# Designs tried in a protein design run: peptides against a protein of PDB entry 6PSE. Part 67

Target 1, 78 residues: chain A of PDB entry 6PSE
Amino acid sequence: PSEEEEYARLVMEAQPEWLRAEVKRLSHELAETTREKIQAAEYGLAVLEEKHQLKLQFEELEVDYEAIRSEMEQLKEA

## One batch from the design tools (peptide; made by RFdiffusion4, then SolubleMPNN)

Design b2_p17_6_s1 (from b2_p17_6, 5 letters changed)
Fold by OpenDDE base, seed 2:
Structure b2_p17_6_s1 (fold): chain B 78 residues (1-78), chain C 78 residues (1-78), chain A 17 residues (1-17)
Amino acid sequence: as target 1 above (78 residues)
Amino acid sequence: as target 1 above (78 residues)
Amino acid sequence: EEEREEEIMRKFEEALK
Protein backbone atom coordinates (compact mmCIF):
# COMPACT_ATOMS: atom_id res chain seq x y z
CA PRO B 1 0.00 0.00 0.00
CA SER B 2 1.01 3.61 -0.54
CA GLU B 3 2.15 5.76 2.37
CA GLU B 4 -1.12 7.65 2.04
CA GLU B 5 -3.15 4.44 2.31
CA GLU B 6 -1.08 3.30 5.28
CA TYR B 7 -1.59 6.65 7.00
CA ALA B 8 -5.31 6.49 6.32
CA ARG B 9 -5.47 3.05 7.92
CA LEU B 10 -3.52 4.31 10.93
CA VAL B 11 -5.99 7.17 11.40
CA MET B 12 -8.95 4.82 11.06
CA GLU B 13 -7.60 2.40 13.66
CA ALA B 14 -6.08 4.98 16.02
CA GLN B 15 -7.08 5.52 19.63
CA PRO B 16 -8.33 8.91 20.83
CA GLU B 17 -5.00 9.70 22.51
CA TRP B 18 -3.11 9.24 19.24
CA LEU B 19 -5.72 11.22 17.33
CA ARG B 20 -5.48 14.14 19.76
CA ALA B 21 -1.71 14.10 19.41
CA GLU B 22 -2.06 14.04 15.63
CA VAL B 23 -4.45 17.01 15.71
CA LYS B 24 -1.88 18.88 17.79
CA ARG B 25 0.95 17.94 15.40
CA LEU B 26 -0.99 18.95 12.30
CA SER B 27 -2.15 22.19 13.91
CA HIS B 28 1.45 23.09 14.69
CA GLU B 29 2.67 22.25 11.18
CA LEU B 30 -0.20 24.19 9.65
CA ALA B 31 0.62 27.25 11.76
CA GLU B 32 4.30 27.10 10.79
CA THR B 33 3.58 26.52 7.11
CA THR B 34 1.06 29.36 7.11
CA ARG B 35 3.65 31.72 8.59
CA GLU B 36 6.20 30.64 5.99
CA LYS B 37 3.67 31.14 3.20
CA ILE B 38 2.87 34.65 4.38
CA GLN B 39 6.55 35.50 4.71
CA ALA B 40 7.28 34.24 1.19
CA ALA B 41 4.37 36.27 -0.16
CA GLU B 42 5.58 39.41 1.61
CA TYR B 43 9.10 39.01 0.24
CA GLY B 44 7.70 38.38 -3.22
CA LEU B 45 5.67 41.57 -3.07
CA ALA B 46 8.69 43.55 -1.91
CA VAL B 47 10.81 42.26 -4.80
CA LEU B 48 7.97 42.96 -7.21
CA GLU B 49 7.80 46.56 -6.02
CA GLU B 50 11.56 46.95 -6.39
CA LYS B 51 11.40 45.55 -9.91
CA HIS B 52 8.58 47.95 -10.74
CA GLN B 53 10.55 50.96 -9.51
CA LEU B 54 13.60 49.81 -11.45
CA LYS B 55 11.47 49.42 -14.58
CA LEU B 56 10.25 53.00 -14.23
CA GLN B 57 13.83 54.23 -13.89
CA PHE B 58 14.89 52.18 -16.88
CA GLU B 59 12.10 53.55 -19.05
CA GLU B 60 12.97 57.10 -18.01
CA LEU B 61 16.61 56.53 -18.95
CA GLU B 62 15.56 55.04 -22.29
CA VAL B 63 13.65 58.22 -23.09
CA ASP B 64 16.61 60.39 -22.13
CA TYR B 65 19.00 58.19 -24.08
CA GLU B 66 16.91 58.30 -27.25
CA ALA B 67 16.65 62.08 -26.96
CA ILE B 68 20.42 62.49 -26.78
CA ARG B 69 20.99 59.87 -29.47
CA SER B 70 18.63 61.67 -31.81
CA GLU B 71 20.24 65.04 -31.10
CA MET B 72 23.70 63.58 -31.70
CA GLU B 73 22.58 62.03 -34.96
CA GLN B 74 21.20 65.37 -36.12
CA LEU B 75 24.41 67.20 -35.22
CA LYS B 76 26.57 64.64 -37.02
CA GLU B 77 24.40 64.72 -40.15
CA ALA B 78 24.45 68.56 -40.32
CA PRO C 1 -12.18 31.63 27.30
CA SER C 2 -10.22 32.37 24.14
CA GLU C 3 -11.07 30.60 20.89
CA GLU C 4 -7.83 28.68 21.27
CA GLU C 5 -8.81 27.51 24.75
CA GLU C 6 -12.27 26.54 23.54
CA TYR C 7 -10.76 24.60 20.64
CA ALA C 8 -8.37 22.85 22.99
CA ARG C 9 -11.29 21.82 25.20
CA LEU C 10 -13.20 20.57 22.18
CA VAL C 11 -10.24 18.42 21.12
CA MET C 12 -9.86 17.07 24.65
CA GLU C 13 -13.53 16.10 24.90
CA ALA C 14 -14.04 15.01 21.29
CA GLN C 15 -15.08 11.55 20.19
CA PRO C 16 -12.89 9.50 17.84
CA GLU C 17 -15.16 10.21 14.86
CA TRP C 18 -14.76 13.96 15.31
CA LEU C 19 -11.02 13.62 15.84
CA ARG C 20 -10.62 11.60 12.64
CA ALA C 21 -12.58 14.23 10.74
CA GLU C 22 -10.38 16.94 12.26
CA VAL C 23 -7.20 15.08 11.23
CA LYS C 24 -8.59 14.88 7.70
CA ARG C 25 -9.47 18.59 7.69
CA LEU C 26 -6.08 19.66 9.01
CA SER C 27 -4.25 17.36 6.60
CA HIS C 28 -6.13 18.92 3.70
CA GLU C 29 -5.44 22.47 4.88
CA LEU C 30 -1.77 21.65 5.44
CA ALA C 31 -1.46 20.25 1.92
CA GLU C 32 -3.11 23.32 0.40
CA THR C 33 -1.06 25.74 2.49
CA THR C 34 2.15 23.90 1.61
CA ARG C 35 1.31 24.16 -2.09
CA GLU C 36 0.58 27.87 -1.70
CA LYS C 37 3.87 28.40 0.16
CA ILE C 38 5.80 26.72 -2.63
CA GLN C 39 3.96 28.74 -5.27
CA ALA C 40 4.75 31.97 -3.42
CA ALA C 41 8.43 31.03 -3.20
CA GLU C 42 8.60 30.07 -6.88
CA TYR C 43 6.93 33.31 -7.86
CA GLY C 44 9.31 35.30 -5.67
CA LEU C 45 12.34 33.63 -7.25
CA ALA C 46 11.03 34.36 -10.73
CA VAL C 47 10.47 38.04 -9.93
CA LEU C 48 13.91 38.26 -8.34
CA GLU C 49 15.50 36.86 -11.49
CA GLU C 50 13.53 39.29 -13.65
CA LYS C 51 14.69 42.17 -11.47
CA HIS C 52 18.28 40.98 -11.79
CA GLN C 53 18.08 40.85 -15.58
CA LEU C 54 16.47 44.28 -15.66
CA LYS C 55 19.24 45.66 -13.46
CA LEU C 56 21.86 44.35 -15.87
CA GLN C 57 20.07 45.99 -18.80
CA PHE C 58 19.76 49.23 -16.85
CA GLU C 59 23.46 49.30 -16.03
CA GLU C 60 24.34 48.65 -19.66
CA LEU C 61 22.12 51.51 -20.77
CA GLU C 62 23.69 53.79 -18.15
CA VAL C 63 27.11 53.12 -19.64
CA ASP C 64 25.88 53.85 -23.15
CA TYR C 65 24.05 56.96 -21.98
CA GLU C 66 27.10 58.37 -20.22
CA ALA C 67 29.21 57.74 -23.32
CA ILE C 68 26.83 59.70 -25.54
CA ARG C 69 26.34 62.40 -22.90
CA SER C 70 30.08 62.89 -22.64
CA GLU C 71 30.51 63.02 -26.41
CA MET C 72 27.66 65.51 -26.70
CA GLU C 73 29.15 67.69 -23.98
CA GLN C 74 32.52 67.70 -25.75
CA LEU C 75 30.92 68.68 -29.06
CA LYS C 76 28.96 71.51 -27.46
CA GLU C 77 31.98 72.85 -25.60
CA ALA C 78 34.14 72.89 -28.78
CA GLU A 1 21.87 44.91 -2.57
CA GLU A 2 23.44 41.69 -3.78
CA GLU A 3 23.79 40.42 -0.23
CA ARG A 4 20.15 41.20 0.43
CA GLU A 5 19.09 39.45 -2.76
CA GLU A 6 21.11 36.39 -1.81
CA GLU A 7 19.40 36.34 1.57
CA ILE A 8 15.98 36.56 -0.03
CA MET A 9 16.90 33.82 -2.48
CA ARG A 10 17.94 31.59 0.40
CA LYS A 11 14.64 32.22 2.15
CA PHE A 12 12.69 31.30 -0.97
CA GLU A 13 14.78 28.19 -1.45
CA GLU A 14 14.13 27.20 2.14
CA ALA A 15 10.41 27.68 1.60
CA LEU A 16 10.58 25.29 -1.34
CA LYS A 17 11.72 22.46 0.93
Scores: peptide ipSAE 0.431, ipTM 0.857, DockQ to the pose 0.124
Fold by OpenDDE base, seed 5:
Structure b2_p17_6_s1 (fold): chain B 78 residues (1-78), chain C 78 residues (1-78), chain A 17 residues (1-17)
Amino acid sequence: as target 1 above (78 residues)
Amino acid sequence: as target 1 above (78 residues)
Amino acid sequence: EEEREEEIMRKFEEALK
């Protein structure tokens, strides 16, 4: 049987004391995992925003660079 | 009492059938939350790498820009 | 910034465990 099927059997045959302990364990793991998920999402959003701001700065610099490059090229051709 | 204390009391007084159902519920939620956490982390890493690459490109452009700007400034002062 | 990014990266990697 799969691990899932074996676990299901354990739960089905377990005593109340074991079940209560398992509920406690799972609740704790769920709480921690939820916190980690939220934290990961928040960090991901922050990085995304930073990347977006950087992209805007990059595009602005590209415009300025091309302006100077073009002017310089004109001077070299004269 | 807090919701946590009330929940703890429910678990303590619950019948095996309820406990088994709760284990199943929590297991499902944990699995989903774990998947979401992993997805968030994977996405975050990808965005972080993209930002890093963009930063490198930006810094390279800054160097090139300053080089041309400096040369142009020298020409204007001559 | 690099140190901060490394820390964030580590946190993401930890979340993948």
Scores: peptide ipSAE 0.432, ipTM 0.857, DockQ to the pose 0.124
Fold by OpenDDE base, seed 3:
Structure b2_p17_6_s1 (fold): chain B 78 residues (1-78), chain C 78 residues (1-78), chain A 17 residues (1-17)
Amino acid sequence: as target 1 above (78 residues)
Amino acid sequence: as target 1 above (78 residues)
Amino acid sequence: EEEREEEIMRKFEEALK
């Protein structure tokens, strides 16, 4: 049998004391996993903000670069 | 009593059928939350890579900009 | 900055486990 089938059988045959302990275990793991999920989301948002700021700076530099490039080209052609 | 205390009481007084259902519910929520955590982490890694690539492009543009700026300054001073 | 990014990357990798 698969581990899943074995686990299902265990749950079906378990005494109340084991079931209560399993509820406690699963609740704890769920809480920890939820915390980790939230933390990952927070880090992701921070990186997104940093990327956004960098993008704005990049676009500003592109504008300045094109201005100087255009002026330089005009001077060379004149 | 807090919701946590009420839940603890419910688990203590619950029949095996309810406990088995609760194990199933928690297992399902844990699986979903785990998937969401992984997705958040994968997304974060992707954004981090995008930021890194953007940073490289920005630094390359800075080099090109300074080169043109310097050349322009030299032409104006000559 | 690079050290900070590496730390964040490690945290994401840990979350994938």
Scores: peptide ipSAE 0.428, ipTM 0.856, DockQ to the pose 0.124
Fold by OpenDDE base, seed 1:
Structure b2_p17_6_s1 (fold): chain B 78 residues (1-78), chain C 78 residues (1-78), chain A 17 residues (1-17)
Amino acid sequence: as target 1 above (78 residues)
Amino acid sequence: as target 1 above (78 residues)
Amino acid sequence: EEEREEEIMRKFEEALK
């Protein structure tokens, strides 16, 4: 039997006291995991915004660079 | 009484059938929330790496830009 | 900035556990 099947059997055969303790345990773990999920999502969004701002700055610099490069090339050809 | 106190009372007074169903519900929610947490973290790491690579490219372009700008300025002063 | 990125990386790695 798999661990999942064994756990299912345990739950089915468990006494009310064990079941109440298991509900408490799972509730606690769910609360902690939910907090961690939210934190990860918030950090991900922050990094995404920073990347977006950096991309805009990079694109602006590329435009400026190509302008100067083109001007320099024209001066060399003259 | 708070919702938490009311829930605690419900768990304490519940029949085994309800408790088993609650364990099943919480186990399912925990599994889903755990998966979502991992997905958020994986996505965050990917975006962070992309930002890092973009930063390196930006810094290289800044060096090249300043080199051309300086050369152009020297030519104008001559 | 690098220190901040390292901290964020650690938090993501912890969330993967």
Scores: peptide ipSAE 0.429, ipTM 0.856, DockQ to the pose 0.123

Design b2_p17_6_s2 (from b2_p17_6, 6 letters changed)
Fold by OpenDDE base, seed 1:
Structure b2_p17_6_s2 (fold): chain B 78 residues (1-78), chain C 78 residues (1-78), chain A 17 residues (1-17)
Amino acid sequence: as target 1 above (78 residues)
Amino acid sequence: as target 1 above (78 residues)
Amino acid sequence: EEEEEEEIMKRFKEALK
């Protein structure tokens, strides 16, 4: 039997005291996992915003660079 | 009484059938929340890696830009 | 790239619910 099947059997045959303890355990783990999920999402959003700002700066610099490069090339060809 | 206190009382006074159903519910929610957490973390990592690569490119361009800028300035001052 | 970022942003916002 799989671990899932064994767990299911345990739940079905368990006494109320065990079941109450399991509810408490699962509730705690759910709360922690939910907090961690939110933290991961918040971090992701922050990094995404940072990347976006960096992209804008990069594109601006590319424009400035090409302008100077072109000017330099023209001066060298003249 | 708070919702938490009421829930705790419900768990303490619940029949085994309700408790088994609650274990099943919580297990399902935990599995879903865990998957969502992992997904958020994976996306966050991907964005972080992209930002890192962009940062490297930006820094390289800054070096190249300053080199050309300096050369141009020297030519204009000469 | 912008479309991809929007989708990722949406996923993060969904995870915050």
Scores: peptide ipSAE 0.403, ipTM 0.854, DockQ to the pose 0.124
Fold by OpenDDE base, seed 2:
Structure b2_p17_6_s2 (fold): chain B 78 residues (1-78), chain C 78 residues (1-78), chain A 17 residues (1-17)
Amino acid sequence: as target 1 above (78 residues)
Amino acid sequence: as target 1 above (78 residues)
Amino acid sequence: EEEEEEEIMKRFKEALK
C-alpha cells in the first residue's frame, strides 16, 4: 500500500486522542506553511519590483549610450 | 471566548467522525498551501535570477557608457 | 517579458490571499 493509503487507514482506525493530536499537528503545520507561503510571495513581489525598476534604469542608460555613440560616430565620420 | 478557544473546545468535545473529517480537511489545505508555497518560492527564485542577469548587463553597459563619455569629453576638451 | 511578469505578479498576489 502507498503511504497515503496507510495514512488513511491509520486515520480510520485511530482513537480520538490520536485524532486530536493529529488535528493539532496539522493545524500547526498549516499555520507555518501558510506563513512561509506569504513570505515567499511577498519576497517575490519585492524582487519583481526591483527588477522592474532596474529595467527602467537600464533602458534609460541605453538611450543615453546610443545618443553618445551616435554623436561620437558622427564626429569620427566628419 | 476567542475563536481559537472555541475551536479548541470543539476539538476536545468532538466525536471521532468529526475529527477524521477535520484531519482530512486540514491535510487537504496543507497540501494545497504547500504546493502554493513551493510555487511562490520557485517563481521568486526565477525573478531573482533574472534580476541578477539584468544587473550584470546594466553594470556592463555602465562601463561602456563611461568609456565613451570619457572619450567624448577628451575630444571636446582638446 | 512584461506579460510574464504580470502573470508571476498575479500568482504572488494569489498566494498572499
Scores: peptide ipSAE 0.405, ipTM 0.854, DockQ to the pose 0.123
Fold by OpenDDE base, seed 5:
Structure b2_p17_6_s2 (fold): chain B 78 residues (1-78), chain C 78 residues (1-78), chain A 17 residues (1-17)
Amino acid sequence: as target 1 above (78 residues)
Amino acid sequence: as target 1 above (78 residues)
Amino acid sequence: EEEEEEEIMKRFKEALK
């Protein structure tokens, strides 16, 4: 049997004291995992904003670069 | 009493059938939350990698820009 | 790219709920 099937059997055969302890354990793990999920999302949003700001700076530099490149090209062709 | 205290009392007074159902509920929520956490982490990593690549491209463009700017400056001063 | 960023942002916001 799979670990999941074995666990299911354990839950079915367990005494109330074990079940209460398992509820407590699962509640704690859920709270911790929820906090970690939120943290991951917050960090992701921060990095996304940083990437966005960098992209704006990159696009500005591209405009400036193309302006100078075009001017240089015109000067060299004259 | 707080919701947490009320929940704790419910768990203490609950019958085995309710406790088994609660274990099942919490297990399901934990599995879903874990999946969402992993997904958030994976997306965060992807955005971080994209930002890193963009930064490298930006730095390369800065080098090229300064080269052309310097050449243009020299030509204008001659 | 902007559309992809919007989708990723949406997923992050959903994870914050």
Scores: peptide ipSAE 0.403, ipTM 0.853, DockQ to the pose 0.124
Fold by OpenDDE base, seed 4:
Structure b2_p17_6_s2 (fold): chain B 78 residues (1-78), chain C 78 residues (1-78), chain A 17 residues (1-17)
Amino acid sequence: as target 1 above (78 residues)
Amino acid sequence: as target 1 above (78 residues)
Amino acid sequence: EEEEEEEIMKRFKEALK
């Protein structure tokens, strides 16, 4: 049987004390996993913002670079 | 009492049928939350990699820009 | 690219709920 089927059987055959312990365990894991999910999302948003700021800086530099490049090209053609 | 204390009391007083249902519910929520956490982490990593690539491009452009700027400055001083 | 970023941002915001 699959691990899932075996686990389901354990739950069906379990005593109340085990079930209470399992509820406690799962509740704890859910809380931790939820916290980790939120942290990952917060981090992702922060990185997106940083990337956005970097993109703006990059585009500004591209404009400045093309201006100088164009000026130099014109000077060379003259 | 806090919601947590009330929930703890419910678990302690619950019948096996309720406990099994709660284990099933929590297991399902944990699986979904875990999937969401992993997805958030994967997206965060992807964005981080994109930011890193952009940073490399930015630094390369900075080098090129400074080279042209310096050349133009020298030409102007001559 | 901007559309993709908006979608990713939306997913992150959803994950914060």
Scores: peptide ipSAE 0.404, ipTM 0.854, DockQ to the pose 0.123; fails the geometry check

Design b2_p17_6_s3 (from b2_p17_6, 5 letters changed)
Fold by OpenDDE base, seed 5:
Structure b2_p17_6_s3 (fold): chain B 78 residues (1-78), chain C 78 residues (1-78), chain A 17 residues (1-17)
Amino acid sequence: as target 1 above (78 residues)
Amino acid sequence: as target 1 above (78 residues)
Amino acid sequence: EEEREEEILREFKEALE
């Protein structure tokens, strides 16, 4: 049997005390996992925003660089 | 009483059938939340790597830009 | 890239709900 099937059987045959403990365990893990999920999402959003700002700065610098590069290239050709 | 205290009381007084259903519910939510957490983490990592590469490119461009800018400035002063 | 960023943005927002 799969682990899922074995677990399902365990739950069906378990005593109330075990079931209550399992509810508590699962509730705790769910709360923790939820917090971690939110934290990951918040961090991801922050990084995404930082990347976006960096991209804008990079593009601005590219424009400025190409302007000077072009001028310098023209001077070299003269 | 707090919702948490009320829930705890419910769990203690619940019949096995309710407890089994609650285990099933919590297991499902945990699985879903875990998947979402992992997905968020993976996306966050990808964005972080992209930002890092962009940062390196930006810094390289800054160096190149300053080199040309300095050379151009020297030419203007001559 | 923009489309991908929008998708990632949506995923992060959904995770915060």
Scores: peptide ipSAE 0.351, ipTM 0.846, DockQ to the pose 0.123
Fold by OpenDDE base, seed 1:
Structure b2_p17_6_s3 (fold): chain B 78 residues (1-78), chain C 78 residues (1-78), chain A 17 residues (1-17)
Amino acid sequence: as target 1 above (78 residues)
Amino acid sequence: as target 1 above (78 residues)
Amino acid sequence: EEEREEEILREFKEALE
């Protein structure tokens, strides 16, 4: 039997005291996991925004660089 | 009484059938929330790596830009 | 890239709901 099947059997045969304890355990783990999920998403959003701002700065610099490069090339060809 | 106190009382007074159903519900929600947490973490890591690569490219371009800018300035002063 | 970023953005927002 799989671990899932064994767990299902345990739940089915368990006494009320064990079941109440399991509800408490699962509720606690769910609360913690939910908090961690939110934290991961918030962090991801922050990094995504930082990346976006950096991309804009990079593109602006590329434009400025190509302008100077082109001017320099023209001066060398003259 | 708070919702938490009311829920705690419900769990304490519940029949085994309700408790088993609640364990099943919480297990399902925990599994889903865990999957979502992992997914958010993976996406966050991907964005972080992309941002890091972009930062390196940006810094390289800044060096090249300043080199050309300085050369151009020297030519103008001569 | 923009399309991918929008997808990731949606996933993060959904995780916060």
Scores: peptide ipSAE 0.350, ipTM 0.845, DockQ to the pose 0.122
Fold by OpenDDE base, seed 4:
Structure b2_p17_6_s3 (fold): chain B 78 residues (1-78), chain C 78 residues (1-78), chain A 17 residues (1-17)
Amino acid sequence: as target 1 above (78 residues)
Amino acid sequence: as target 1 above (78 residues)
Amino acid sequence: EEEREEEILREFKEALE
């Protein structure tokens, strides 16, 4: 049997005391996992915003670079 | 009483059938939340790596830009 | 790239809901 099937059997055969303990365990894990999910999402959003700002700066610098490169090329060909 | 205290009381007074259903519910929510957490973490890591690569490219472009700017300045002052 | 970023943004926002 799969671990899932074995766990399901355990739950079906479990006494109330075990079930209450399992509810408590799962509730705790769910709360922690939810917090971690939120933290990961918040961090991801922050990094994405930073990346966006960096991209804008990069594109601006690229424009400036191409402008100088073009000007220099024109000066050399004159 | 807080919602948490009320829930705790419900769990303490619950019959085995309710407890088994609650274990099933919590297990499902935990599995989904875990998947979402992992997905958020993976996306966050990907964005972080992209940001890092962009930063390296930006720094390289800055060096190239300053080199051309300096050369242009020297040509103008000659 | 922009479409991919929008997708990632959506996923992060959904995770915060």
Scores: peptide ipSAE 0.351, ipTM 0.846, DockQ to the pose 0.122
Fold by OpenDDE base, seed 3:
Structure b2_p17_6_s3 (fold): chain B 78 residues (1-78), chain C 78 residues (1-78), chain A 17 residues (1-17)
Amino acid sequence: as target 1 above (78 residues)
Amino acid sequence: as target 1 above (78 residues)
Amino acid sequence: EEEREEEILREFKEALE
């Protein structure tokens, strides 16, 4: 039998005391996993904002660079 | 009583059938939340890598920009 | 790139709900 089937059998044959303990265990793991999920999302949002700000700065620099490059090219061709 | 205290009381007074159902519910939510956590982490990593690549490109452009700016300044002063 | 950012933003927001 698969581990899933074995676990299902365990749950079906378990006494109330074990079941209560399992509810407690799962509740704790769910709470921790939820916290970790939120932290991952918050971190991702922060990085995404930083990337966005960097992109804006990059695009501004590209504009300035192309302006100077164009002027330089014109001076060299004259 | 808090919702947590009420829930704890419910678990303590519950019949085995309810407890088995609760184990199933919590297991499902844990699996789903775990998947979401992993997905958020993977997306966060992807964004971080993109930000890093953009940073490298930005720094390279800064070098090129300063080179042209310096050359232009020298030409204007000559 | 922008489309991908919007998708990722949505996923992060959903994770925070």
Scores: peptide ipSAE 0.333, ipTM 0.843, DockQ to the pose 0.123; fails the geometry check

Design b2_p17_6_s4 (from b2_p17_6, 6 letters changed)
Fold by OpenDDE base, seed 5:
Formats: sequence, structure tokens, C-alpha cells
Structure b2_p17_6_s4 (fold): chain B 78 residues (1-78), chain C 78 residues (1-78), chain A 17 residues (1-17)
Amino acid sequence: as target 1 above (78 residues)
Amino acid sequence: as target 1 above (78 residues)
Amino acid sequence: EEEREEEIMRRFKEALK
């Protein structure tokens, strides 16, 4: 049987004391996992904002670069 | 009493059938939250990589821009 | 790219709930 099937059997055959302990364990793990999920999302949002700001700066520099490149090309061809 | 205290009391006084149902509920929520956490982490990593690549491109463009700017400045002063 | 970023942004916001 799979681990999931074995676990399901354990839950069905377990005494109340084990079940209460399992509820406590799962509640704790859920709380921790929830915090980790939130932290990952917050970090992701921060990185997205940083990338966005960097992209704006990059696009501005591209415009300036192309302006100078074009002017330089015209000067060299004259 | 707080909701947490009321919940704790419920768990302590609950019958095995309720406890088994609660284990199932918590297991399901934990699985979903874990999946969401992993997805958030994967997305965050992808965005971080994109930002890093963009930063490299930006730095390369800055070098090229300064080279052309300097050359242009020298030509204009001559 | 913007559409992809918007989707990722949405996913992060959903994860914060």
C-alpha cells in the first residue's frame, strides 16, 4: 500500500489521544507553511518591483543610447 | 475565551469521528498551502533570474553608452 | 511579458491571502 493509504488506515484505527496529537501537529505545520508561503510571495513582489524599476531605467538608457548612436552614425557618414 | 482557546477545547472534548474529519481537513489545507508555497517560490526564483539577466544587459549597455558618449564628446570638442 | 508579469503578480497576491 502507498504511504497515503497506510496513513489513512492509521487515522481510522487511531485512538483519540493520537488523533488530538495529530491535529496539533498538522495545525503547527499548516501555520508554518502558511508563513513561508506569505514570505515567498512578499519576496516575489519585491523582486518584481525591482525588476520593473530596472526595466524602466534600461528602456530610458536604450533611448538615449540610440539617440547618440544615430547621431554618431550620421557624423561618421558625413 | 479566544477562538484559539475555544478550538483547543473543542479538540480536547471532540469524539474520534470529529477528530478524524479534522485530521482530513487539516491534511487537505496543508497540501494546498504547500503547493501554493512551492509555486510562489518557483515564481519568485524565475523573476529573480529575469531581474539578474536584465541587470547584466543594463550594465553592458551602460558600458557601451559611456564609450559612445565619450567618443561623441571628443568629436564635438575637436 | 507584461501579461506574464501580471499573472505572476496575481499569483503572489493570491498567495498573500
Scores: peptide ipSAE 0.456, ipTM 0.858, DockQ to the pose 0.124
Fold by OpenDDE base, seed 2:
Structure b2_p17_6_s4 (fold): chain B 78 residues (1-78), chain C 78 residues (1-78), chain A 17 residues (1-17)
Amino acid sequence: as target 1 above (78 residues)
Amino acid sequence: as target 1 above (78 residues)
Amino acid sequence: EEEREEEIMRRFKEALK
């Protein structure tokens, strides 16, 4: 039997005391996992914003660079 | 009493059938939340890597830009 | 910023577990 099937059997045959302990355990793990999920999302969003701002700066610099490059090239060709 | 205290009391006074159902519910929510956590982490990591690469590109362009800018300025001052 | 990114990377790796 799979671990899932074995666990299911355990739950079905368990006494109330074990079940209450399991509820407590699962509640705790759920709370922690939820916190971690939210944290991951928050960090991801922050990085996305930073990346976006960096992209805008990069694009602006590209424009400025091309302007100077073009001017320099024109001077060399003249 | 707080919701947590009320829930705790419910768990303590609950019948095995309710407890088994609660274990099932919590197990399901934990599995889903875990999946979501992992997804958020993977996505955030990907974005962070992208930002890092963009930053390297930006810094390289900045170096190139300053080189041309300096050369141009020298030509104008000569 | 680099230090912050490293910390975030660490946390993301932990979250992937």
Scores: peptide ipSAE 0.437, ipTM 0.856, DockQ to the pose 0.076; fails the geometry check
Fold by OpenDDE base, seed 4:
Structure b2_p17_6_s4 (fold): chain B 78 residues (1-78), chain C 78 residues (1-78), chain A 17 residues (1-17)
Amino acid sequence: as target 1 above (78 residues)
Amino acid sequence: as target 1 above (78 residues)
Amino acid sequence: EEEREEEIMRRFKEALK
């Protein structure tokens, strides 16, 4: 039997005291996992924003770089 | 009483059939939330990697830019 | 790339709910 099947059997045969404890355990784990999910999402959003800002800076620098590069190239060709 | 206190009381007074159903419900929610957490984490890591690569590109461009800028400045001063 | 970022952003926002 799979672990899932074994667990299901355990739940079916469990006494109320165990079931209450399991509800408590699962509730706790769910709360923690939910918090972690939210944290991951918040972090992801922050990183996206940071990447966006970095992209803007990069593009600005590219413009400046190409301007100087072009000027230098023209000077060399002359 | 808070919702948490009310829920706790419900669990304490619940019949085994309800408790088993609650375990099943919580298990399902936990599984789903866990999957969502993992997905969020994976996306976060991907974005972080992208930002990192962009940062490296930016830094490389900065080096190149400063080199050209410096050369140009020297040419102007001469 | 922008579309991809928007989708990822959407997913993160959904995860916050």
Scores: peptide ipSAE 0.455, ipTM 0.858, DockQ to the pose 0.123; fails the geometry check
Fold by OpenDDE base, seed 1:
Structure b2_p17_6_s4 (fold): chain B 78 residues (1-78), chain C 78 residues (1-78), chain A 17 residues (1-17)
Amino acid sequence: as target 1 above (78 residues)
Amino acid sequence: as target 1 above (78 residues)
Amino acid sequence: EEEREEEIMRRFKEALK
């Protein structure tokens, strides 16, 4: 049997005391996992914003670079 | 009483059938939340890597830009 | 790329709920 099937059987045959303990355990794990999920999402959003700002700066610099490069090339060709 | 205290009392007084159902519910929510957490982490990592690559490109361009700017300034001063 | 970023942003916001 799979671990899932074995767990299901355990739950079906368990005494109330075990079930109460399992509810407590799962509730705790759910709370922790939820917090971790939120933290991951918040971090991701922050990095995404930083990347976006950097991209804008890069594009501006690229425009300025091409302008100077073109000017320099024109001078060399003259 | 707080919602947490009320829930705790419910768990203590609940019949086995309710407890089994609650274990099932919590297990399902935990599985979903875990998947979402992992997904958020994976996306965050991807964005972080993209930002890092962009930063490297930006720094390279900045060096090249300053080189051309300096050369141009030298020509203007000559 | 912008569309991809918007999708990722949406997913992050959804994960905050």
Scores: peptide ipSAE 0.456, ipTM 0.858, DockQ to the pose 0.124

